# Peptides against a protein of PDB entry 2Q3Z: the designs that were tried, part 180

Target 1, 272 residues: chain A of PDB entry 2Q3Z
Amino acid sequence: YVLTQQGFIYQGSAKFIKNIPWNFGQFEDGILDICLILLDVNPKFLKNAGRDCSRRSSPVYVGRVVSGMVNCNDDQGVLLGRWDNNYGDGVSPMSWIGSVDILRRWKNHGCQRVKYGQCWVFAAVACTVLRCLGIPTRVVTNYNSAHDQNSNLLIEYFRNEFGEIQGDKSEMIWNFHCWVESWMTRPDLQPGYEGWQALDPTPQEKSEGTYCCGPVPVRAIKEGDLSTKYDAPFVFAEVNADVVDWIQQDDGSVHKSINRSLIVGLKISTKS
Target 2, 254 residues: chain A of PDB entry 2Q3Z as posed
Amino acid sequence: YVLTQQGFIYQGSAKFIKNIPWNFGQFQDGILDICLILLDVNPKFLKNAGRDCSRRSSPVYVGRVGSGMVNCNDDQGVLLGRWDNNYGDGVSPMSWIGSVDILRRWKNHGCQRVKYGQCWVFAAVACTVLRCLGIPTRVVTNYNSAHDSNLLIEYFRNSEMIWNFHCWVESWMTRPDLQPGYEGWQALDPTPQEKSEGTYCCGPVPVRAIKEGDLSTKYDAPFVFAEVNADVVDWIQKSINRSLIVGLKISTKS

## One batch from the design tools (peptide; made by RFdiffusion4, then SolubleMPNN)

Design b2_p26_7_s4 (from b2_p26_7, 21 letters changed)
Fold by OpenDDE base, seed 4:
Structure b2_p26_7_s4 (fold): chain B 272 residues (1-272), chain A 26 residues (1-26)
Amino acid sequence: as target 1 above (272 residues)
Amino acid sequence: KKLKVTTVYRGSPLLEEIVLEREVET
């Protein structure tokens, strides 16, 4: 989880699982230096360098910083996300084959955001950075991954009488979503939550005002302890949300239907 | 009644659609 530089990232769908090779390259020349630059340009460092540096011994703290800095939201982060298939002014997310080129581009262009990333790119870069910093990390793929926007543990679709989704379709289910899990102790929590911690660098929801997510103990998610910091409800929803259809009928009435046919969450943890 | 529900999956790189048929109690 720290020493391997090449691996695979799982993609596709629950029924048709695919993978791509990825060069994490955490030991390639200059990559560690870039990771340190990433820390030195984070908002917390810029606000109070001494305080930030004093906390870098904590993988919990560092993990959260990296989660925020891999995306360019709110800061001088690495990647700009884009999902509309219009990548002419940058690099298609699908064209990346490793983290090294992304990180080098970011640094070499004065820490300007790299265009473009999607979930697996965010996750892979985060994985590289965390590994560089000595934190055992793996990329995780979750199929039928829910994006809960209102923290109610539900994916809610508004539909007409024919079942067609109405509105802005703000809440969504990814065919797949990637994030990372990092191994760390959690001295900030009650005993028993050491081990794999979920971190999500894809900018989906704000956590304490910043587009970051985690770390949250995988155990807490598994056991349904949603009070556990950080961002347990959101991560829980990604893998366990229920889908609710609000069906508007022709008479204007709304019928609530629980979608029992749609299974949210099939998580695959990589060994790379 | 029987309702045909189309679920749209957002994802990378492509959107996927799954059509679900189910009975909905009124």
Scores: peptide ipSAE 0.038, ipTM 0.575, DockQ to the pose 0.067
Fold by OpenDDE base, seed 5:
Structure b2_p26_7_s4 (fold): chain B 272 residues (1-272), chain A 26 residues (1-26)
Amino acid sequence: as target 1 above (272 residues)
Amino acid sequence: KKLKVTTVYRGSPLLEEIVLEREVET
């Protein structure tokens, strides 16, 4: 989880699983230096360098910083996300074959955000950075991954009497979503939460005002302990959310219907 | 009533659409 430089990222759908080769390249020339630059341009360092540096011995702290810095939201982060299929002014997310080129581009252009990334690109870059920093990390793919926007553990759709979705689909289910899991102790939590921690660098929701997510113990998610920091409800929803249809009638009444046919969450972890 | 529910799964590089039919109480 630290030594492997080449691997695979799972994509596709639950029914049609695919993978792509990816060069993480954590030991390639200059990559470690770039990872250190990433830490040195993070908002916490800029605010108080001494405090930030003193906390870099904590994988929990570093993991959270990296989660925020891999995306360019709120800071001088690495990647700009885009999902509208308009990539003419940059590189298509589907064109990347490794983290090294992305990180080098970021550094060589004065830490300017690289265009463009999507979930697996964010996850892969985060994986590279965390591995460079000595944190065992793997990319995780979750099929039928829910994006809960209002922290109610539900994916809600409004429908007319014919079942047609009305309005904008604010909440969604991704056919797949990627994040990372890192191995670390959790001295900031009660005993028993050491091990794999979920971190999500894709800018989906803000955590404490910043587009970052985690670390949260995988065990906590499995056991449904949503009180554990960080961002347990959000990560829990990604893998366990229920889908609710609000059916509107002509008389103005709204009926709640639980969609039992749609199963959220099928997580696959890499063995790299 | 029987409703035809269309669910769109979003995400690159693939997009999937699933059509579900179910009975719901109105």
Scores: peptide ipSAE 0.068, ipTM 0.608, DockQ to the pose 0.066; fails the geometry check
Fold by OpenDDE base, seed 1:
Structure b2_p26_7_s4 (fold): chain B 272 residues (1-272), chain A 26 residues (1-26)
Amino acid sequence: as target 1 above (272 residues)
Amino acid sequence: KKLKVTTVYRGSPLLEEIVLEREVET
């Protein structure tokens, strides 16, 4: 989780699991320096360098910073996400074979956002950075991963009387989604929540005003303790959300139906 | 209507894939 520089990232779908090789390269020349630059350009450092530096001994703090800085939302972060299959002005997310090239490009271009990333790219870069900083980290893939936008732990679809989806499909289920889990103690929480912590660097929802997510104890998610910081409801929904269809009838009535055909969540953690 | 469904192994909305599958079956 710290020493392995090459690995695999799981992709595809629940029915057809695929993987790609990935070079994390956390020990390659200059990568640690780039990770330190990443910390030194984060908004918290720019606001108060002394305070930021004093907190870098906390993997909880650092993990949260990294989750925010791997994406370029809100800051001088590493990657710009794009999902519309139009990558002509950059590099296709599918073209990357490792974190090293991405990080070097970012640094060499004056910390300008690298185009483009998707979930596994964000996760992989975060994994590299966290490993560089001495935090045991692995990439996680979740199939049928929910994106809950209103924090109700549901993915809701509105349908007409014919079952056709109506309105904005803002809430969605990804065929797969990737994030990272990092091993750390949680002195900021009640005892028992040490261990793997989920962090999601893909810009999906804002947490305390920043596109970041976690760390949240994997145990808390498994046990359904949504009171734990950070972002437990969102991460919980990614793996456990129920899908609800709101079916409008011709008489104006709305019928609520649990969609049992869409099962959210099948998480695979990498072993190295 | 038979539609050719191509599986794209990138992050994508699952719902769209499901819709396509239903269209193929009809």
Scores: peptide ipSAE 0.048, ipTM 0.589, DockQ to the pose 0.040
Fold by OpenDDE base, seed 3:
Structure b2_p26_7_s4 (fold): chain B 272 residues (1-272), chain A 26 residues (1-26)
Amino acid sequence: as target 1 above (272 residues)
Amino acid sequence: KKLKVTTVYRGSPLLEEIVLEREVET
């Protein structure tokens, strides 16, 4: 999880699992230097360099910084996300075959955001950076991944009397979503939460004002302990949300219906 | 009543849509 430079990222759907080869390239020339630049341009460093540097020995701190800096939201981060199939002014997310080119482009263009990324690209770049910094990290794919926007652990659809979804469909279920898990101790938590920690660099929701997510103990998610920092409810919902349909009736009343036909969450962790 | 419920699965490179038919008590 630190030494492996080539691997696979799982994609597709729960019924039709696919994978792509990916070159993480954490030991390629100049990549470590780029990772250090990434740390040096993060908002916390700019605010207080001494404090930021003093905390870089903590994988918890570094992991959270990296999750925020891999996306360009709120800062001089690496990647700009785009999902509308209009990639003519950049590189299609589907065209990337490794993290190295992305990181080099970012650095060589004065830390300007690279166009474009999607979840597996964000995850893969984060994985590279974290590995460079000596943090054991793997890419994780979750099929039927929920995006909960209001921290209620539900995916809610509002429907008219005919069952048609109303509104902008802000909450959604991804056919798949990727993030990373990093191995670290958690001295900032109660004992027992050492091990794999989930981190999500894809800009989905803000955490403490920044588009970042985690680290949160995988154990906490499995056990349903949503009180642990960071962002346990959000990550929990990704793998275990209920889908609820709010259906307006003819008389104006609203009926709550649990969608039992859609199962959220099927997580696959990479072995390398 | 029988309602048509559409669930959209988002994400690239694949986009999926599932149409569900459910009976809902009204």
Scores: peptide ipSAE 0.039, ipTM 0.599, DockQ to the pose 0.070; fails the geometry check

Design b2_p26_8_s1 (from b2_p26_8, 14 letters changed)
Fold by OpenDDE base, seed 5:
Structure b2_p26_8_s1 (fold): chain B 272 residues (1-272), chain A 26 residues (1-26)
Amino acid sequence: as target 1 above (272 residues)
Amino acid sequence: KKEKELEEKKKKEEERRKANEEALTQ
C-alpha cells in the first residue's frame, strides 16, 4: 500500500463499475514536505503546537487530522468540494489524474484551497498524505445498491475567497462514495479493533466540531458496534451499501475484494 | 489504451497548470 504510487480509483455504479487511473505520487519530490506543512497548519497545531506534535506518533490522531485537513472546511485544508457542475473558476473534479498536482497547487498558493474536489479526489489526496506519513492506506469505493436509497448526502459548502461560507448548503445524493481505509493499531480501544480503519475526508458532517470522519475500525462496522470511536454510526450508514475494496499489490496487479453488503451480524471476512 | 488516456490527461493537466500559473503572474 505505502509503496504503490500509481493506482486506480473505482467509480460508477454497482452494475457499471469504472476505474480511473490515479497517480498517488507519495514519493515524488516535495510531497512529504507538503504533508508536513499540512500537519503544521492544522487547527490543533495552531492552538497548541507541542500537544499536536506529541500526538503525531499516533496514526489514530494523524488519520483524524488528515481527514479534516484534506477538505478546506473549518481550516486551511487542501480541497474545496463542489458538485453543481460549475467548475469554470477552477479545475473540474473529473479532470484530476493524481494527488501530486493538487498538493503542489495547494502549497504554491500559500495553502489556499484547491478548486475543486469530490469524494474520490478527497479520498485520493488523503490516501497520498497518509501513505507519505507511513500509514498503509487504500481508497475504498462504496456503491449504493439500487434498492438502498442510503444516499450518501454530500454537503456542498460555498465559500468566498476568505473561506467564509456563502449561501445555503446543498445536499447531493451520490450513486457511489469514496473514502480511505488505513491500517493502524487502536490502543485507545479494546483489543481486536486493530487493522483497517475507515476515514472519510469528504466534508459531510462535523465530528467534534470539525469536518472530519474516523478512524473507525472496519471490524466494528462489520460487527455493528456503533459505540466505537470515531463516528461509527455515520460510517455504518455509509457502508450499508456494497463496499468494493480494491487492493493493488506490489506488482501493480489490482484485485477486487467484494465486500458483500454489511448485513448486521454477518462475519464478512475482509481478505487482507 | 489506459496508458494513452493517462498520457493525454497528463498533457491536459500540464497545459491547465501552465495556464493557471500564467493567470497568477498577471
Scores: peptide ipSAE 0.023, ipTM 0.333, DockQ to the pose 0.019
Fold by OpenDDE base, seed 3:
Structure b2_p26_8_s1 (fold): chain B 272 residues (1-272), chain A 26 residues (1-26)
Amino acid sequence: as target 1 above (272 residues)
Amino acid sequence: KKEKELEEKKKKEEERRKANEEALTQ
């Protein structure tokens, strides 16, 4: 996990799994220095450098900072997300082959946001940074990943009598989503939550006012402990949201149906 | 081989989902 510089990121769909080669490059020249700059430009450091530095011994704290700083939302973070296929003023997310070029571009342009990223790019850069900081980290791909926007653990679709989706598809199931898992102890939690912790650097929802997610114990998600910090309900929904269809009938009645055909979540952890 | 492993993973995830649904309804 920490020592592997080359790897694969899984993409595509649950039916048609694809992978791309990725250079994490955590031992490349100057990359560690860039990771330290990333910490030194974070909002918590700018607010109180002494307090931020005193907390950098905690992988929980550092993981949460990195999750927020890999995206440029709310701060001087690394990547700007874009999903509309309009990449003419930057680099297409599909063109990146490693984290090193992204991090070097960010630093060399005065910590200006790099255009552009999507989930696997965010996850891969976060993986590089966390590995540089000595935190064992892997990229995770989840197929049929739910984005719960209203914190109800449901993906809700309105359907007509013919089963066609009506209204705003505000809540969506991604064909795939990528985040990272980092190995750490959790002295801030009850015993037994040490191990893999999920962190999501893709700007999806705000956590405590910042676009960041985690760390949350993978065990807590597996056991359904939604009270566990950080962001357990959100991460739980990504991997295990129920899909509910609200079927409208011609008589104006609405029938609630659990859509068991749309299984949310098929997680693949990378070995590298 | 990979398809069978994927089907087994899907089945385990579906079983996990059902178990979590039962836990959340209590």
Scores: peptide ipSAE 0.026, ipTM 0.362, DockQ to the pose 0.025
Fold by OpenDDE base, seed 2:
Structure b2_p26_8_s1 (fold): chain B 272 residues (1-272), chain A 26 residues (1-26)
Amino acid sequence: as target 1 above (272 residues)
Amino acid sequence: KKEKELEEKKKKEEERRKANEEALTQ
C-alpha cells in the first residue's frame, strides 16, 4: 500500500460497497514539493518556523498537521468541504479520481482552497500527503459512522411525538465515513500503542482549536481507552456510538426515550 | 475492467478541466 500510487476507496453502505478507483500519485512529479509547501504554509510554521521544523521528524506531529491542512478550515488548507449538492462554482466531490489534480490545483492557485471535498476526498488527499512525507498510510472506510460533536459517545436525535426528527442534525449518522490510518510509533504514549493511528482530515470538530483529528492508536479505540491522545472519544464515536432519542413534547419538555446502540461499523481498509 | 474505468474517469476529468479553463478565459 505504501508504494501503491493507485488504489480503491470504498464507499456506499455495508450492504452496498462501491469501490472508487483513485490515483494517490505520491510519486508523481512535483507532488512531494507540494506536500512540503503544505507544511510551510501551516499555522504552526507561520507562527514559529523553527519550532515547527524541529518537530517534523515526529510522525505524530506531522500527521496532526496534515489532518488539519488537508481541509481549508482555520488555514490555507487544500480542500473545502461541501455536502449540499451545490457544486456549480467548483468540482463535485464525486468527480475527483485522484489526489494529484487536487494538490496541483491547490498549489497552482496560490494555495487557495480547492472546491470541493467530502470524506473520501479528504482521506485520499491526506493519504497521498502522508505517504509523500514517508508515513505509511491507508484509507479506511467505516460504514454506519457517527459524527459526535461533544465526543460524548452519543448520537442525539430530537423527535416529536410522531417520531419525526426535529432540529439541526448537529450529530449525524452517515452511511459511511472515510479517514486514514498511519503507521507510527507513539513515544508520547505508554508502550503498546505503536502501529496504526487513526487520523481524520474531514472537518467535523475542532481539536485543540483546529479542525483536525488524531493521531489516535487504533488499538486504543478497539480497547475503549478514551484517555489516549489525540481525540480518542471522537474517533471512538465515529466507529461506534449510542443513539439517544429525545422526545420533545408540545410543552417544550424534552424526554430521553430509548438508548439504541449503533451497530458496530464495518471497517474496510484500502486494499493495496 | 478497473483500468478502463479509471481511463474513462481521467478523460471526463480532462474534459471538465478544459471546460473550466474555457469558462475562466471568457
Scores: peptide ipSAE 0.000, ipTM 0.253, DockQ to the pose 0.016
Fold by OpenDDE base, seed 1:
Structure b2_p26_8_s1 (fold): chain B 272 residues (1-272), chain A 26 residues (1-26)
Amino acid sequence: as target 1 above (272 residues)
Amino acid sequence: KKEKELEEKKKKEEERRKANEEALTQ
């Protein structure tokens, strides 16, 4: 995982699995420096550099920071999400073939957001950064079944050139979703939750006030332990796409109903 | 106006999070 620079990202549907070649490039020249810059511009570092640096020995902490910094929501993060097929002022998410160009563009433009990403682009960049920082990481694709395509609600924020939010949140439903799994110990949890941890850098919901997700033990999700930090209910709903009912409240709020008894969906991880 | 809209969006996200947490505790 850490040594793999070339790979594939799985896309498509459960019936029609496709992949794209992807250059993760975590050992290419200057990529480590860019990953260090990403850490040094994170909101926690800007608030208290000494406290942030002291916590960088924790893969749990670093994973959560990277999850937040791969998207440009709330910070000087790498990628702006867009899903409306209007990519004329940037690069189409479908045009990317590797993380290296994205990270170099971000750095070379003074840590300005790169236009544009979607779930697999966010996941792939997060995978590169985490691998570069020595955290074993893989991209995961979850395919929704044909029966319930309504599992992934993405929240888009459009920003102008000044970083101001433009327009309302767009809600988007996906037939597949990509995130990352990172291998780490969880000394902050009860024994048995070491191993693969889910992290999602796609800006969908806020966790502790920031668009980030995880790390949460893949084991906790499989066992239905939704009390496990971080973001277990959210990741459980992502994995169990076919059993996510949308409850619309009278105020127009939409909530995920999670059925704990069913683990549904086809999850494919990248091979080393 | 934009700050108010951002606060309202944050409030809705927090309300959604709380409702999901409540639904998980039932």
Scores: peptide ipSAE 0.052, ipTM 0.613, DockQ to the pose 0.020

Design b2_p26_8_s2 (from b2_p26_8, 12 letters changed)
Fold by OpenDDE base, seed 5:
Structure b2_p26_8_s2 (fold): chain B 272 residues (1-272), chain A 26 residues (1-26)
Amino acid sequence: as target 1 above (272 residues)
Amino acid sequence: DEEEEERLKKELEEERREENEKAFTQ
């Protein structure tokens, strides 16, 4: 996980799993220096350099910082996300073949956000950075990944009597979503939560006012311990949300129906 | 290998386009 520079990222759908080759390149020239710059431009460093530096020995702290800094939301982070298929003023997320070019572009342009990323690009860059910093990390793909926006562990659709979706989809199920898992101890938690920790660098929801997610013990998610920091409910929902249809009738009544045809979550952890 | 990568990228783009269309048109 730390030593592998080339790997695969799983994509596609649960029925049609695909993968792309990816160069993580954590040992390529200058990449470690760029990762250190990333830490030195983070909001916590800018606010209190001494406090930030004193905490960099904690993979929990560093993981959370990296999760926030891989996206450019709220800070001088690496990547700007875009999902509208209009990439003419940048690089299509689908064009990237590795993290190295992205990180070099970011640094070479004065830490300006690189256009553009999507989930696997965010995850892959985070994986590179965390590996550079000595944190064992892997990219994870979750098929039928839920984005819960209201923290109720549900994906809710409003439907008419014919089953047609009404109004804007406020919540989504991605065909796939990527994040990272990092191996670390959790001295800030009760014993037994050491091991793989989920971190999500894709700017989906704010955690403590910043677009970041995790680290949260994979064990906590598996066991349903939603009180575990950080962001356990959100990550739990990504892999376990129930889908609910609110069926509107002509009389104005609304019927709640559990959609059992939409199964959220099929997580694949990479071996590279 | 390169040709396969380009095919996979194109397929991914199409899949993401379809997903985005569903998200933004509803």
Scores: peptide ipSAE 0.022, ipTM 0.591, DockQ to the pose 0.057
Fold by OpenDDE base, seed 4:
Structure b2_p26_8_s2 (fold): chain B 272 residues (1-272), chain A 26 residues (1-26)
Amino acid sequence: as target 1 above (272 residues)
Amino acid sequence: DEEEEERLKKELEEERREENEKAFTQ
């Protein structure tokens, strides 16, 4: 998880699993220096360098910083996300074959955001950075991944009497979503939460005012301990959200229905 | 190395028809 530079990222759908090769390249020339630059341009460093540096011995702290800095939201982060198939002014997220080129482009352009990323690109870059910093990390793919926007552990669809989804702002399920899991102790938590910690660098929701996510113990998610920092409810929802259909009838009444045909979450952790 | 990377990127782009999509499931 630290030594492997080449690997695969799982994509596609639950029924049709695909993978792509990826060069993580955490030991390539200059990558460590770029990772250090990433730390030195983070908002916490800019606010108080001494405090930030003093906390870099904590993989919990570093993991949270990296999850925020891999995306360019709220900071001088690495990647700009885009999902609308309009990539003409940058590089298509589908074109990337490794993290090294992305990180080098970011640095070489004065820490300007690289266009463009999607979930696997964010996850892969985060994986590279964390590995480079000595934190055992793997990319995780979750099929039928929920994006809970209102922290209620539900994916809610509004439907008309014909079952057609209404409104463009409905909560969505990703065909797949990627994040990372990092191995660390959690001295900041009760005993037993050491091990794999989920971190999500894709800018989906704000955590404590910034687009970052985790670390949260994978064990906490499995056991349903939503009180565990950081961002347990959000990560739990990604893999366990229930789907609710709000069906409007002709008479204006609304019926709540649990959608049993849609199962959220099928997580695959990489072994590379 | 750059030419090889660009070739590989193009090949992967051609193979990768599916982007990451948010979907409504019925």
Scores: peptide ipSAE 0.024, ipTM 0.653, DockQ to the pose 0.062
Fold by OpenDDE base, seed 2:
Structure b2_p26_8_s2 (fold): chain B 272 residues (1-272), chain A 26 residues (1-26)
Amino acid sequence: as target 1 above (272 residues)
Amino acid sequence: DEEEEERLKKELEEERREENEKAFTQ
């Protein structure tokens, strides 16, 4: 994982899986230096450099910092997300072929946010940074990935008597979503949670006031241990959320229908 | 080399325009 500089990122849909080539480039010249700058501009370093530096020996700490710093939300992070197809003032997320150009642009422009990223771009940059820092990391794609916004482990749709979706449709399922898994020990948890940890750098929900996610043991997600730090409910929902249709009748009655036909979550882990 | 990279980026952009979207189960 750490040694592979070129790989593939899975995209598309569960029915039509696609992949793109990606240059992670963790060993390219100057990339490690950029990763160190990323650490040195993080809010925790700016608040207390000595404390931040003392904690950089922890992959758990570093992973969480990187998850937050790959996006520019709340800090001097690397990438600005955009999904509305209006990319004229930047680079389309679809145009990126590797992490190196993104990181170099970020540094060369005084750590200004690079426009623009989407999930695979965030994940790929996080993967590069974590690999540079010696943390074994892989990109993961999850098809039919739920974005739970209210932490109820449900994707809820409101429908009228004709089955038409009502409301703002705030909760959604991505055709695919990408994040990273990093290998680390979890001395902060009970024994048995060492191994792959999910980290999500895409700015979806705030964790402890910052747009970051994880690390959370993949094992905890598989076992349904939602008490496990960090952000287990959110990551669990991405892969296991139930879809609920609320059918509103003319009489004001509401019926709950669990749509079992929608399988949330088909996770593919990259081997390279 | 830079010109080829920019060409490749444009080609990839055209191919990937609808890659990541939120699906609503209608």
Scores: peptide ipSAE 0.029, ipTM 0.660, DockQ to the pose 0.063
Fold by OpenDDE base, seed 1:
Structure b2_p26_8_s2 (fold): chain B 272 residues (1-272), chain A 26 residues (1-26)
Amino acid sequence: as target 1 above (272 residues)
Amino acid sequence: DEEEEERLKKELEEERREENEKAFTQ
């Protein structure tokens, strides 16, 4: 994991799995220095440098910082997300072939946000940074990945009697979503939660006021322990949310649609 | 081939949009 500079990222759909080659490049010239700059511009460092530096020995702390700093939301982070196919003022998320160019662009432009990223780009950059910092990390792809916005562990759609979706369609399911898993101990938790920890740098939901996610033990997600910090309910929903399609009748009554066959979650962890 | 690579990238983008839309229309 830490030693692998080149790898693949899984993409596509559950039925048609694809992959792209990716240069993580954690040992390329200047990349470690850029990762250190990333730490030195994080909001916690700017607020209290001494406290931030004292906590950098904790992979739990560093992982959470990196998950927040890979996106440019709320800080001087690396990447701006965009999903609307309007990339003319930047680089298409699909154009990237590695983390190195992204990190170099960020640094060379005075830590200004790089345009643009999507989930696999966020995950891959986070993977590079965490590897640079000595944290064993892999990219994970989850097919049919849910984005729960109201913390109810459901993806809910409301339809009228004609099958037309009502409301703002805020909740969604990605055909695939990528995040990272990092290997670390969890001295801040009960025994048995050491090992792979999920971290999601894609700016989906705020955690404690910042667009970051994790670390949360993969074991806790598998066992359904939603009390486990950080962000267990959200990560659990990504892989296990129930999809509910509600049909609203003319009388205002609501019932579940029987015909919905969407299955959330098919996680693939990379070997490199 | 650069042209082929760009084509495949656009196809991936379209696939993502289509699959997300299906989540709301199925």
Scores: peptide ipSAE 0.020, ipTM 0.503, DockQ to the pose 0.059

